Peptides against a protein of PDB entry 7PB4. Designs and how they scored, part 7

Target 1, 105 residues: chain A of PDB entry 7PB4
Amino acid sequence: KMLNIKEYKEKLLSTLGEFLEDHFPLPDRSVKKKKKNIQESSVNLITLHEMLEILINRLFDVPHDPYVKISDSFWPPYVELLLRNGIALRHPEDPTRIRLEAFHQ
Target 2, 218 residues: chain B of PDB entry 7PB4
Amino acid sequence: DALQMAVGYFEKGPIKASQNKDKTLEKHLKTVENVAWKNGLASEEIDILLNIALSGKFGNAVNTRILKCMIPATVISEDSVVKAVSWLCVGKCSGSTKVLFYRWLVAMFDFIDRKEQINLLYGFFFASLQDDALCPYVCHLLYLLTKKENVKPFRVRKLLDLQAKMGMQPHLQALLSLYKFFAPALISVSLPVRKKIYFKNSENLWKTALLAVKQRNR

## One batch from the design tools (peptide)

Design b1_p9_1_s3 (made by RFdiffusion4, then SolubleMPNN; from b1_p9_1, 4 letters changed)
Fold by OpenDDE base, seed 2:
Structure b1_p9_1_s3 (fold): chain B 105 residues (1-105), chain C 218 residues (1-218), chain A 9 residues (1-9)
Amino acid sequence: as target 1 above (105 residues)
Amino acid sequence: as target 2 above (218 residues)
Amino acid sequence: DLVEMLLSL
């Protein structure tokens, strides 16, 4: 049963990978290093694929607390996309935490 | 100059020591508004102020006024638009601000220096079609952005589903007609041959300013 | 399923 879930998860992520890359890529931050001293900490944004992988992994690894803390690596458009489409849900008491919802149905 | 001081005020925030914070705020807003409508703003000024308007740093009234005066002198950086979309998704701005942003984006579309990064946001804009308040303006934006590669079966289905829910809206019909042009095999439904494409006039707020910008850049 | 949801985007 667990192996089938892992295989299903891997297949799901693999199938989604191409779709997500084609339709929801990260914008190329050609941050021209203009020397303006804004230490905008170049937080490395993760892909939507990686974000979903984190959420799916958390759901399977910690089903009693399936919430992931939103980090600075989470691109806000991706968070909004998942929430708006009911793929993810915010924690009722902590809006900085989200869980995968699609598998709770 | 007065504009740099005003932009600096919005960027750095109010200096604690001013007894009359509201008067200072209004002074700087008026400075930005006057310069923007008269001469337009530099791309760097738009970059700063657009992010401020969408960040939720100030109240909705202030954000709305800032966004209304995001008029370029020459060009808008696509990077500013990408950052703005990021702020829009953080949810710190009002629904009215979101609508205004899409109206602005449509109105200013030709003044954006590049479209490559904005085209990468196609999926995010498309996902916003389900918002009834945004849908007319998002359809117009998508009409401007859509390439053949964006026309996919799942997006066609979504548009048809939206049409089934909302009725035969002119903005949906315009977008569907464009989709049919690029991929006639994906749209079996007979679309009424509309001689004219009708979108809500998003440009009305900036019509005079846009004419002035076009005249200055000729 | 999640795939359908994502493909529906």
Scores: peptide ipSAE 0.059, ipTM 0.820, DockQ to the pose 0.048
Fold by OpenDDE base, seed 1:
Order: sequence, then C-alpha cells, then structure tokens
Structure b1_p9_1_s3 (fold): chain B 105 residues (1-105), chain C 218 residues (1-218), chain A 9 residues (1-9)
Amino acid sequence: as target 1 above (105 residues)
Amino acid sequence: as target 2 above (218 residues)
Amino acid sequence: DLVEMLLSL
C-alpha cells in the first residue's frame, strides 16, 4: 500500500515536472551582478513542480492538516495559478496557508 | 532633483514628518506626472514606481495615477514587467489596476527591452483570459507574444470553449486567427476572414505620449 | 491544462 502511494506520487510528480517546466518555467532572474549594493534579498524561488511536491507531501504526511504555509520561496504567480484553477485552496481562516484540493475529491 | 525626491518619497516614504501628508503626496505625484508626460521616465524610475503602484502601498487612486504616467524615456526593463506580474498575482491591487496594467503593457510593449522572460509568462497570461474584464487586453497581449511553440491543443480547446461562452469577440477571433496561422491542423473551424484585426481600445491612453517618445528617440 | 492533468491523475 505505501509503496503504491509512493510510486504513484513519483509518477505524478515526474509527469507534472515535464509539463510544468515547458509551460510554467520560472523567469530567470539574470541578476547581472552590477556591483551596486542592492541587497536585493535574493529569495530563492522554487519551481512549480517543487511547490506541488510540497503540497502533495503535506497532504499525504498530514492529511488532517494538509495546509502548507506560503513562504517567500513561493512565487506569487504560481500560488495564484494553483488557486485560480482550483488546484489549491486557501485556508478559510488563514490566507497564508494553502492546501491541494484536486486530491480531496 | 525634484523627480528624484518624488521617487524617493514613494520608495522610502517621507524623510521628514510633513504636517500635511496629502499635500506632500500630491506634490510628488504631480512632479512624476509632469516629468513622465513631458520627457518620459528612466527605466530605473519605472522599475521603482511600477512596483509601488502594484504593491498596494498606496491607495487605488494614487496607484492609478502612478501607473498612468509609467511612460518611458527610452526603454522599459523586462525585469520590471516580470516583477509587476508578480505583484498582480499577490492580489493587493484592485481589478481596475489590473486592467490598467494590461492596457499599459500592450501600449508599451515595443518599448520593453527584451521579451524572453515575458514569453515565459505566456501560460499565466493565457490563464487570465477567463477574466472578462482582462480578456480583451490579454488577447491583444497574447497576439503580440504568441509563437508557434505556444500553440498547443489544450490552448486551442480553451479558446474555443471561451468563444462558446463569450461569443465571437473580435479580440478572441484575432487570437484564434493567429493560432490557425501557426497551427492550421489544430483549428478545423472556419474563421471569418477579417480584413482588419481590431482590439478593444486600440486607442490607448498613451497615444500622444508614445508619439512624443518615438520622436525624441529618432 | 494543469487542472486536466491533475484531474486525470
């Protein structure tokens, strides 16, 4: 049972990965290092694939509280994409938390 | 410089406690407006002010006025546009601001220095077609961005579904015609031959300003 | 669509 869930999860993630890389890649922050001290907080953004992996993992690991807190690594367009398409839902009381919806049916 | 002081005010806030915050705000806003419409703004100034207008730092009236004066002196940085799209998705700006941004993006499209990263946002723009208020402007933007590689069966289906819901809108028809040009095998439906492609509000708010910018850069 | 892909899973 656990093996089948892991395999299914891996297959899901692999299939999604190719699609997401093709259609929803992260914009390259070509930070040309011009020397000016703009401490632009280089928040490392995660891929949409990694974001979905986190959401899926949370759903499987903590099904009674499947919500993930939105971090600074979550690119806002990805969050909006998931929410707008009904793939994810915001927590009703905490808009900083989201869960994967597609697997709750 | 008065412009630098105005931009600095919006970026960092007031350096000194002003007794009349509204008067100070209005003064700086008028400074930005005057320079933008007369000479255009530097790419760095647009980068700062565009982010401010979309961040929700100020009220909708102020954000709208800032966005209306995002007129380049020469070019707009692609990075500024990518950041702006990120702010739109955070949801701190009004629906009217989103509409205005897409109008601005279409109007200023030729002044954006690069398109490589904007092209990567194709999927996000395409997803915004479902918003009735945005749809006309998003279709126009997609018409400018679409490459053969973007024309996929699922997007064709989505456009046809949208047409079934909204009817045969001129802007949607224009985009479908472009899709058919790139991938005729994916669109079996006969599209009416339109002699002219018409997008809603082809006369943008910046027409006069853009003519002036083009004249200065010749 | 990402949704269709996720729903097909």
Scores: peptide ipSAE 0.069, ipTM 0.798, DockQ to the pose 0.167; fails the geometry check
Fold by OpenDDE base, seed 5:
Formats: sequence, C-alpha cells, structure tokens
Structure b1_p9_1_s3 (fold): chain B 105 residues (1-105), chain C 218 residues (1-218), chain A 9 residues (1-9)
Amino acid sequence: as target 1 above (105 residues)
Amino acid sequence: as target 2 above (218 residues)
Amino acid sequence: DLVEMLLSL
C-alpha cells in the first residue's frame, strides 16, 4: 500500500512537471542584476512543482496535521493559484498555514 | 526635490513622532499626484509607489489615489508589473484595487518596456477570468498577451464554459475570436463575425494623461 | 483528480 502511494505520488508529480513548467513558470530573476540598491531579500523562490511536492509530502507524512507553513520561498501567485482553485486550503485559525485539499476528496 | 521627499515618505512610512500625520500624508500624496499628471513619473518612482499601493501598507483610499497616478514619464518597468501581480495575490488589497490595477495595466500596456516576463504570467491572468469583477479587464489583457502557444484545448473549454455561464459577453467574444484566429480547429462553434472588437474603455481614467505622455515621447 | 484540477487552470 505505501509503495503504491509513493509510486502514485511520483507519477503524479512527474506528469504535472511539464505542465507546470510550461504554464506557470517562475519569473526570470535575471533582469534584477542591474539595479544596485534594493536589498530585495534574495529569497530563493521554489517552483510550483516543488511547492506541490511539499504539500503532498506533508499530507502523507503527517496526515493528522497536513498543514505546511507558508515560507518566504512560496511565491504569492502560486499560493493564490492553489487557494483560488481549491487545490489548497488555509488553516482556519492560522492563515500562514495551508494544506492540500484535492487529495482529501 | 519635493517628489523625492514624497516618495521617500511613502517608502519609509510615517515617522511616529509627527503630530500632523494626516496633513503630511495628504501633502505628499498631492505632490505625487501633481507631478504624475503634469510630467509623469520615472520608472523608479512607479516601481516604489506601485508596490506601496498594492502592499496594503496604507488604507484603501490612499492606495487607490496612488494607483490612479501611476502615470509614466516614459516607460514602466516590467519588473514593477511582475512585483505588482505578486502583491495582488497576497490578498492585502481590496477588490476595487484589483480592478483598478487591471484597468491600469491595460491602459499602460504599451508603456511597459518589455513583455517577456508578463507573458509568463499568462496562466495567472487566465485563472483570474473566473472573477466576475475582473473578467472584462482580464479578457482585454489576455487579448493583448495571447500568442498561438497560449491557445490550448483546456483554455478553450474554460472560455466556452464561461460563455455558457455569463452569456455572449463582448469581451469574451473578442478573446474567443483571437483564439479561433490562432487555432481554428479548437473552436468548432461559429463565432459571430464581429467587425468591431469591443472592450470596456479602461483607458478613460488616464486618457488625458496618456495623450500627454505620447506627446512628450514623440 | 489533482491533474484535472490543475489542467483546469
């Protein structure tokens, strides 16, 4: 059973990878090199694929508390995309935490 | 410069010690408004002020006034737009601010220096079509952004579903007509041959300012 | 299906 779940997870993530990269890529930060002074905290943003992987892993590893804390690596458009489409839900008491919803149905 | 002081005030925020916070804020806001409508703002000033307007740092009334005066002297940086879209997704701005932003984005589209990164946001804009308040303006934006590679079967289905729900809206018809132009095989439905593409005139708020910008950059 | 949900985006 657990092996089948891991394999299913890997297959799901692999199938989504190309789609997510094609349709929801990260903005290219390469343009930021020229303007000197804004200490934009060089927070390394993760891909939507990586974000989903984190959410899926949390659901499987900690099913009784499947919530992930939104980090600075979470690009706000990705968070909004997941929430708006019902793929993820915010924790009712802590809006900084989200869980994957699509796998609970 | 009075403008630099005003921008600096919005960037740093109100100093706690000022007894006359509201008067100071209004003074700086009027300074920004005056310069923006008269001369336009530099790309750097727009970068700072646009982020402030969408970050939720100030109240909705102030944010709305700032956003209304995001008029370029020459160009708007694409990076400013990408950052702005990020702020829109954080949910600290009002629905009215989101609508105003999309109207602004459509109105100022030709003044954005590059489109490569904005084109990467296509999927996010397309997802915003489900918002009834945003839909007319998002359709207009997508009409400006859509390339052949963006026309996919799932997006066609989504547009047709929206049309089924909302009826034959002029803005949806315009976008569907463009989709049919790029991928006629994906749209079996006979679209009425509309001679004139009709979008809500988002530019009306900035019409005079945009004319002035175009005259200065000639 | 998560895939269908994501493809609907």
Scores: peptide ipSAE 0.056, ipTM 0.818, DockQ to the pose 0.048
Fold by OpenDDE base, seed 4:
Structure b1_p9_1_s3 (fold): chain B 105 residues (1-105), chain C 218 residues (1-218), chain A 9 residues (1-9)
Amino acid sequence: as target 1 above (105 residues)
Amino acid sequence: as target 2 above (218 residues)
Amino acid sequence: DLVEMLLSL
């Protein structure tokens, strides 16, 4: 049973990966580093696929607290996309935390 | 200069100690408005001010006024638009600001230096079609952005579903007609032959300014 | 299905 869940998860993530890459790619930050010394922390944005993987993993690993803290690596459009489509929910008391909506259908 | 001081004020925010915060804000806002409508703004100034208008740093009235004066002298950086869309999704701006932004984006579309990164946002714009207030302007934007590779079966279904829900809206029909042009096999439904594509005239707010920009850049 | 939800976007 656990192996089947992992395999299903991997298959799901693989199938989603292609779709997400095609339809929701990260914009290339062609921020030509003009040398202005402002340590804008080059926060590496993660892909939507990676974001979903984190959310799915959290749901499986910690089902009693399936919430993930939104990091600076979370591109705001991706967060909004997940929330708007009911794929994720914000924590009722902490808007900086989101969970994957349990597809319990 | 006065413009640099005004932009710097919005960027840095109000210094806590000023007793006349509102008067200072109004002064700088009027400075930006005056320059923008007379001469247009540099791409760097638009980059700063556009993000400020969408970040929720100021109140809706201020954000609206800033956004209304995002008139380019020459070009708008694509990066500014990408950043702006990011701020739009953070949800710190009002619905009216979102509508105004899409109107602005359509009106200023030809002044954006590049479209490659904006085209990568196609899915996000398409997802915004479900917002009834945004739908007319998003359809217009998508009409400008849509390439053959963007026309997918699921998007066709979504547009047809929207048409079933909202009726035969001119802006939706325009987008569907373009989809049918790129992928006729995906759209079996007969679309009315429209001689003219009609979108809501997003340019009306900036018509005079845009004419002036086009005249200066000839 | 997550895929269906995403495809509905």
Scores: peptide ipSAE 0.056, ipTM 0.799, DockQ to the pose 0.047; fails the geometry check

Design b1_p9_1_s4 (made by RFdiffusion4, then SolubleMPNN; from b1_p9_1, 4 letters changed)
Fold by OpenDDE base, seed 2:
Structure b1_p9_1_s4 (fold): chain B 105 residues (1-105), chain C 218 residues (1-218), chain A 9 residues (1-9)
Amino acid sequence: as target 1 above (105 residues)
Amino acid sequence: as target 2 above (218 residues)
Amino acid sequence: SLVEMLLSL
């Protein structure tokens, strides 16, 4: 059962990878390093694929608390995309946490 | 410079010591509005103020006024638009602000310096078609952005589903017609031959200002 | 399915 779930997860992520890369890529932030000393910590944004992988992994690894904390690496458009389409849900008491919805039905 | 002081006020926030915070805010807002409508704003000023308008730092009334005066002197940086879309998705702005942003984006589209990164956002804009308030303006934006590579079977299905739900809306028909032009094999449905493409006049708010910008940059 | 939801985007 666990192997089948893992394989299914990997296959799902693999199949989605190309689609997500083609249709929802990260914009190339040409952060022109303007020398202004504000250490804007260049937060490394993760791909939508990586974000979904984190959410799916959390659901399988910790099914009793399937919520992931939104980090600075989570690009806001991706978060909104998942929430708006019912793919993810916010925690009812903590809006900084989200879970994958589609597998709870 | 009065404009620099005004932009600095919005960027840094109100200095605590002013007893008349509202009067100071209004003064700076009027300064920005006056310069924007007369001369346009520099790309750097638009970058700062556009993010402020969408960040939720100020109230909806202030954000709306800022966004209405995002008129370029010459160009708008594509990076500013990408950042703005990010802020738009944080959910700190009102629905009316979102609508206004898309109207602004359509109106100012020709003044954006590059389109490469905006084209990468195609999927996000397309996903916003399901919002009934945004749909007319998003269709117009997509009409401006759509390339042959964006016309996919799943997007065709979505547009047809939206048409089934909402009826044959002029803005949907315009976008579908463009899709059929790029990929006739994907759209078997006979589309009415419309001689004229009709979008909502999103640019009406800026019509006079845009004419002035075009005249200055000739 | 999640795939269908994502493909519906």
Scores: peptide ipSAE 0.201, ipTM 0.837, DockQ to the pose 0.048; fails the geometry check
Fold by OpenDDE base, seed 4:
Structure b1_p9_1_s4 (fold): chain B 105 residues (1-105), chain C 218 residues (1-218), chain A 9 residues (1-9)
Amino acid sequence: as target 1 above (105 residues)
Amino acid sequence: as target 2 above (218 residues)
Amino acid sequence: SLVEMLLSL
């Protein structure tokens, strides 16, 4: 049973990867910020695939607390996309935490 | 320069809780408005002010006024638009500000220096078609952005479903006609041959200003 | 399914 869940998870993530890359890629921030010294922390944004992987992993690994804290690596459009479409939900008491909605098959 | 001081005020925010905050804010806002409508703003000034207008740093009235004066002297940086879309998704701006942004984006589309990164946002814009308030403007934006590669079966289905719900809206018909042009096999439905494409508020708030910008840059 | 929801985007 556990092996089937892992395999299903991997297959799901693999299938989503191509779709998400094609339709919801990160904008290339390759604008060479010339070295102006402003410590704008180059927050490394993660892909939507990576974000979903984190959410899925949390749901499977910690089903009693499936919430993930929104980090600075979470691109706001991705967060909004997931929330707006009911794919993810905000924690009722902490809007900085989101969970994947358990789609009961 | 008065404009630099005004932009700096919005960027850094009001320093002291002085009683004259509103007067100072109004002074700087009027400075930005005056320069924007007379001469346009530099790309760097638009970059700063556009993000401020969408960040929720100021109240809706101020944000609306800033956004209304985002008139370029020459070009708008694509990066400014990408950042702006990010701010729209943070949820600190009003629905009216979102509508105004899409109107602005359509109005200023030709003045954006590049479209490569904006085209990567196609999916996000398409997802916004479900918002009834945004739909007319998003259709117009998508009409400007759509390439053959964006025309997918699932998007065709979504547009047809939306048409079934909303009726034969001119803006939706315009977008569907473009989709049919790129992928005629995906759209079996006979679309009325419209000689003219009509989008809601094709006459934008910036018509006079944009004419002036085009005349100066010729 | 999650896939169906994502494909509906």
Scores: peptide ipSAE 0.197, ipTM 0.859, DockQ to the pose 0.048
Fold by OpenDDE base, seed 5:
Structure b1_p9_1_s4 (fold): chain B 105 residues (1-105), chain C 218 residues (1-218), chain A 9 residues (1-9)
Amino acid sequence: as target 1 above (105 residues)
Amino acid sequence: as target 2 above (218 residues)
Amino acid sequence: SLVEMLLSL
């Protein structure tokens, strides 16, 4: 059972990878190092694929608390995309935490 | 100068100790408005002020006024637009601010220096078609952005479903006509041959200012 | 399915 779940997860992530890269790529931060002191927090943004992987992993690893804390690596458009389409839900008491919605098969 | 002081005020925020916070805010806002409508703003000033308007740092009334005066002297940086879209998605701005932003984006589209990164945001804009308040303006934006590579079967289905729900809206028909132009095999439905593409006049708020910008950049 | 929801984007 666990092996089948892992395999299914890997297959799901692999099939989504190309689609997500093609249609929802990260904007190229042309970090033009213009010296102006805007502490552009050098936070490395993760891909939508990586974000979904984190959410899926949390759902499988900790099903009783499947929420992930939104980090600075989470690009706000991705968070909103997932929430708006019902793919993810905010924690009712902590808006900084999100979970993958249980897709009833 | 007065503009730099005003921009600096919005960037740094109000100094806690000022007894006349509202008067100071209004003074700086009027300074920005006056310069923007008269001369336009530099790309750097737009970068700062656009982010402020969308970040939720100030109240909706102030944010609306700032956004209305985001008029370029010459160009708008694509990076400013990408950052702005990020702020829109944080959910700290009002629905009216979102509508105003898309109207602004359409109106100022030709003044954006590059389109490469904006084109990468195509999927996000397309997802916003589901918002009834945004839909007319998003259709117009997508009409400006759409390339052959963006026309996919799933997007065609979404547009047709939206048309079934909303009826034959002029803005939706315009976008569908463009999709049919790029990929005629994906759209079996006979679209009425519209001689004139009609979008809601997003430019009306900035019409006079845009004419002045075009005249200065000739 | 998750895939269908993502493909609906």
Scores: peptide ipSAE 0.196, ipTM 0.832, DockQ to the pose 0.048; fails the geometry check
Fold by OpenDDE base, seed 3:
Structure b1_p9_1_s4 (fold): chain B 105 residues (1-105), chain C 218 residues (1-218), chain A 9 residues (1-9)
Amino acid sequence: as target 1 above (105 residues)
Amino acid sequence: as target 2 above (218 residues)
Amino acid sequence: SLVEMLLSL
C-alpha cells in the first residue's frame, strides 16, 4: 500500500514536472550578476514541482498536521497559484502555513 | 535632489518623529508625480517605487498615486515587472491596484527593455483570466505576449470555457483569433473575422505621458 | 485528481 502510494506520487510528480517547467518556470535569476551592492536576498527559490513535492510529502508523512510553513524559498506566484486554484489551503489560524487539499476524500 | 529625497522617503519609510507625517508624505508624493509627468522616471526609480506601490507598505490611495506616475524616462526594467508580479501575489494590494497594474503593464509594454522573463510569466497571467475584473486587461497583455509555443490545447479549452461563461467578449475574441492564427487546428470554432482588434483603452490614463516619452526617446 | 487540477491550470 505505501509502495503504491510512493510510486503513484513519483509518477504524478514526474508527469507534472514537465508541464510545470514548461508553463510555470522560475524567472531566470541571471539578471542579478552585475551590480554588487544590492543585498539581493540570495534566497534560493524552489520550483513549483519541488513545492508540490514538499506539500505531498507532508500530507503523507504527517497526515494529522499536513501543513507546511511558507518559507522564503516559496515563490509568491506559486503560493498564489496553488491557493487560487484550490490545490492548497491556508491554515485557518496561521496564514504562514499551507496544506495540500485532499482531493481524494 | 528633491526626487532622491522623495524616493528615499518611500523606500526607508517615515522617520517616527514627525507630527506632520501626512504633509511630508504628500510633499514627497507630489515631487515624484511632478518629475514623472514632466521628465519620466529612471528605471531604478521605477524599480523602487513600483515595488513600494505593490508591497502594501502604504495605503491604497498612496499606492494608486505612485502606480499612476510610474512613467519611464527611457525604459522599464523587465526585472521590475517580474518583482511586481511577485508582489501582486503576496495579497497585500487591493483588487483595484491589481487592475491598475495590468493597465499600466499594457500601456507601458513597449517601454519594457526585455520580454524574455515576462514571457516566462505567461502561465501566471493566463491563470488570472478567471478574474472578471482583470480579464479584459490580461487578454490584452496575453495578446501582446502570445507566441506559437504558448498556444496549447488546455489553454484553448480554458478560453473557450471562459467565452461560454462570459459570452463573446471583444477581448476574448481578440486573443482567440491570435490563438487560431498560431494553431488553427486547435480552434475548430468559426471566429467572426474581426477586421479590428478591440481592447479597452488601457493607455488613456497615460496617453499624454506616453507621447512625451516617445518624443524624448526619438 | 490533483493531476487533472494541475493540468487544468
Scores: peptide ipSAE 0.208, ipTM 0.869, DockQ to the pose 0.047

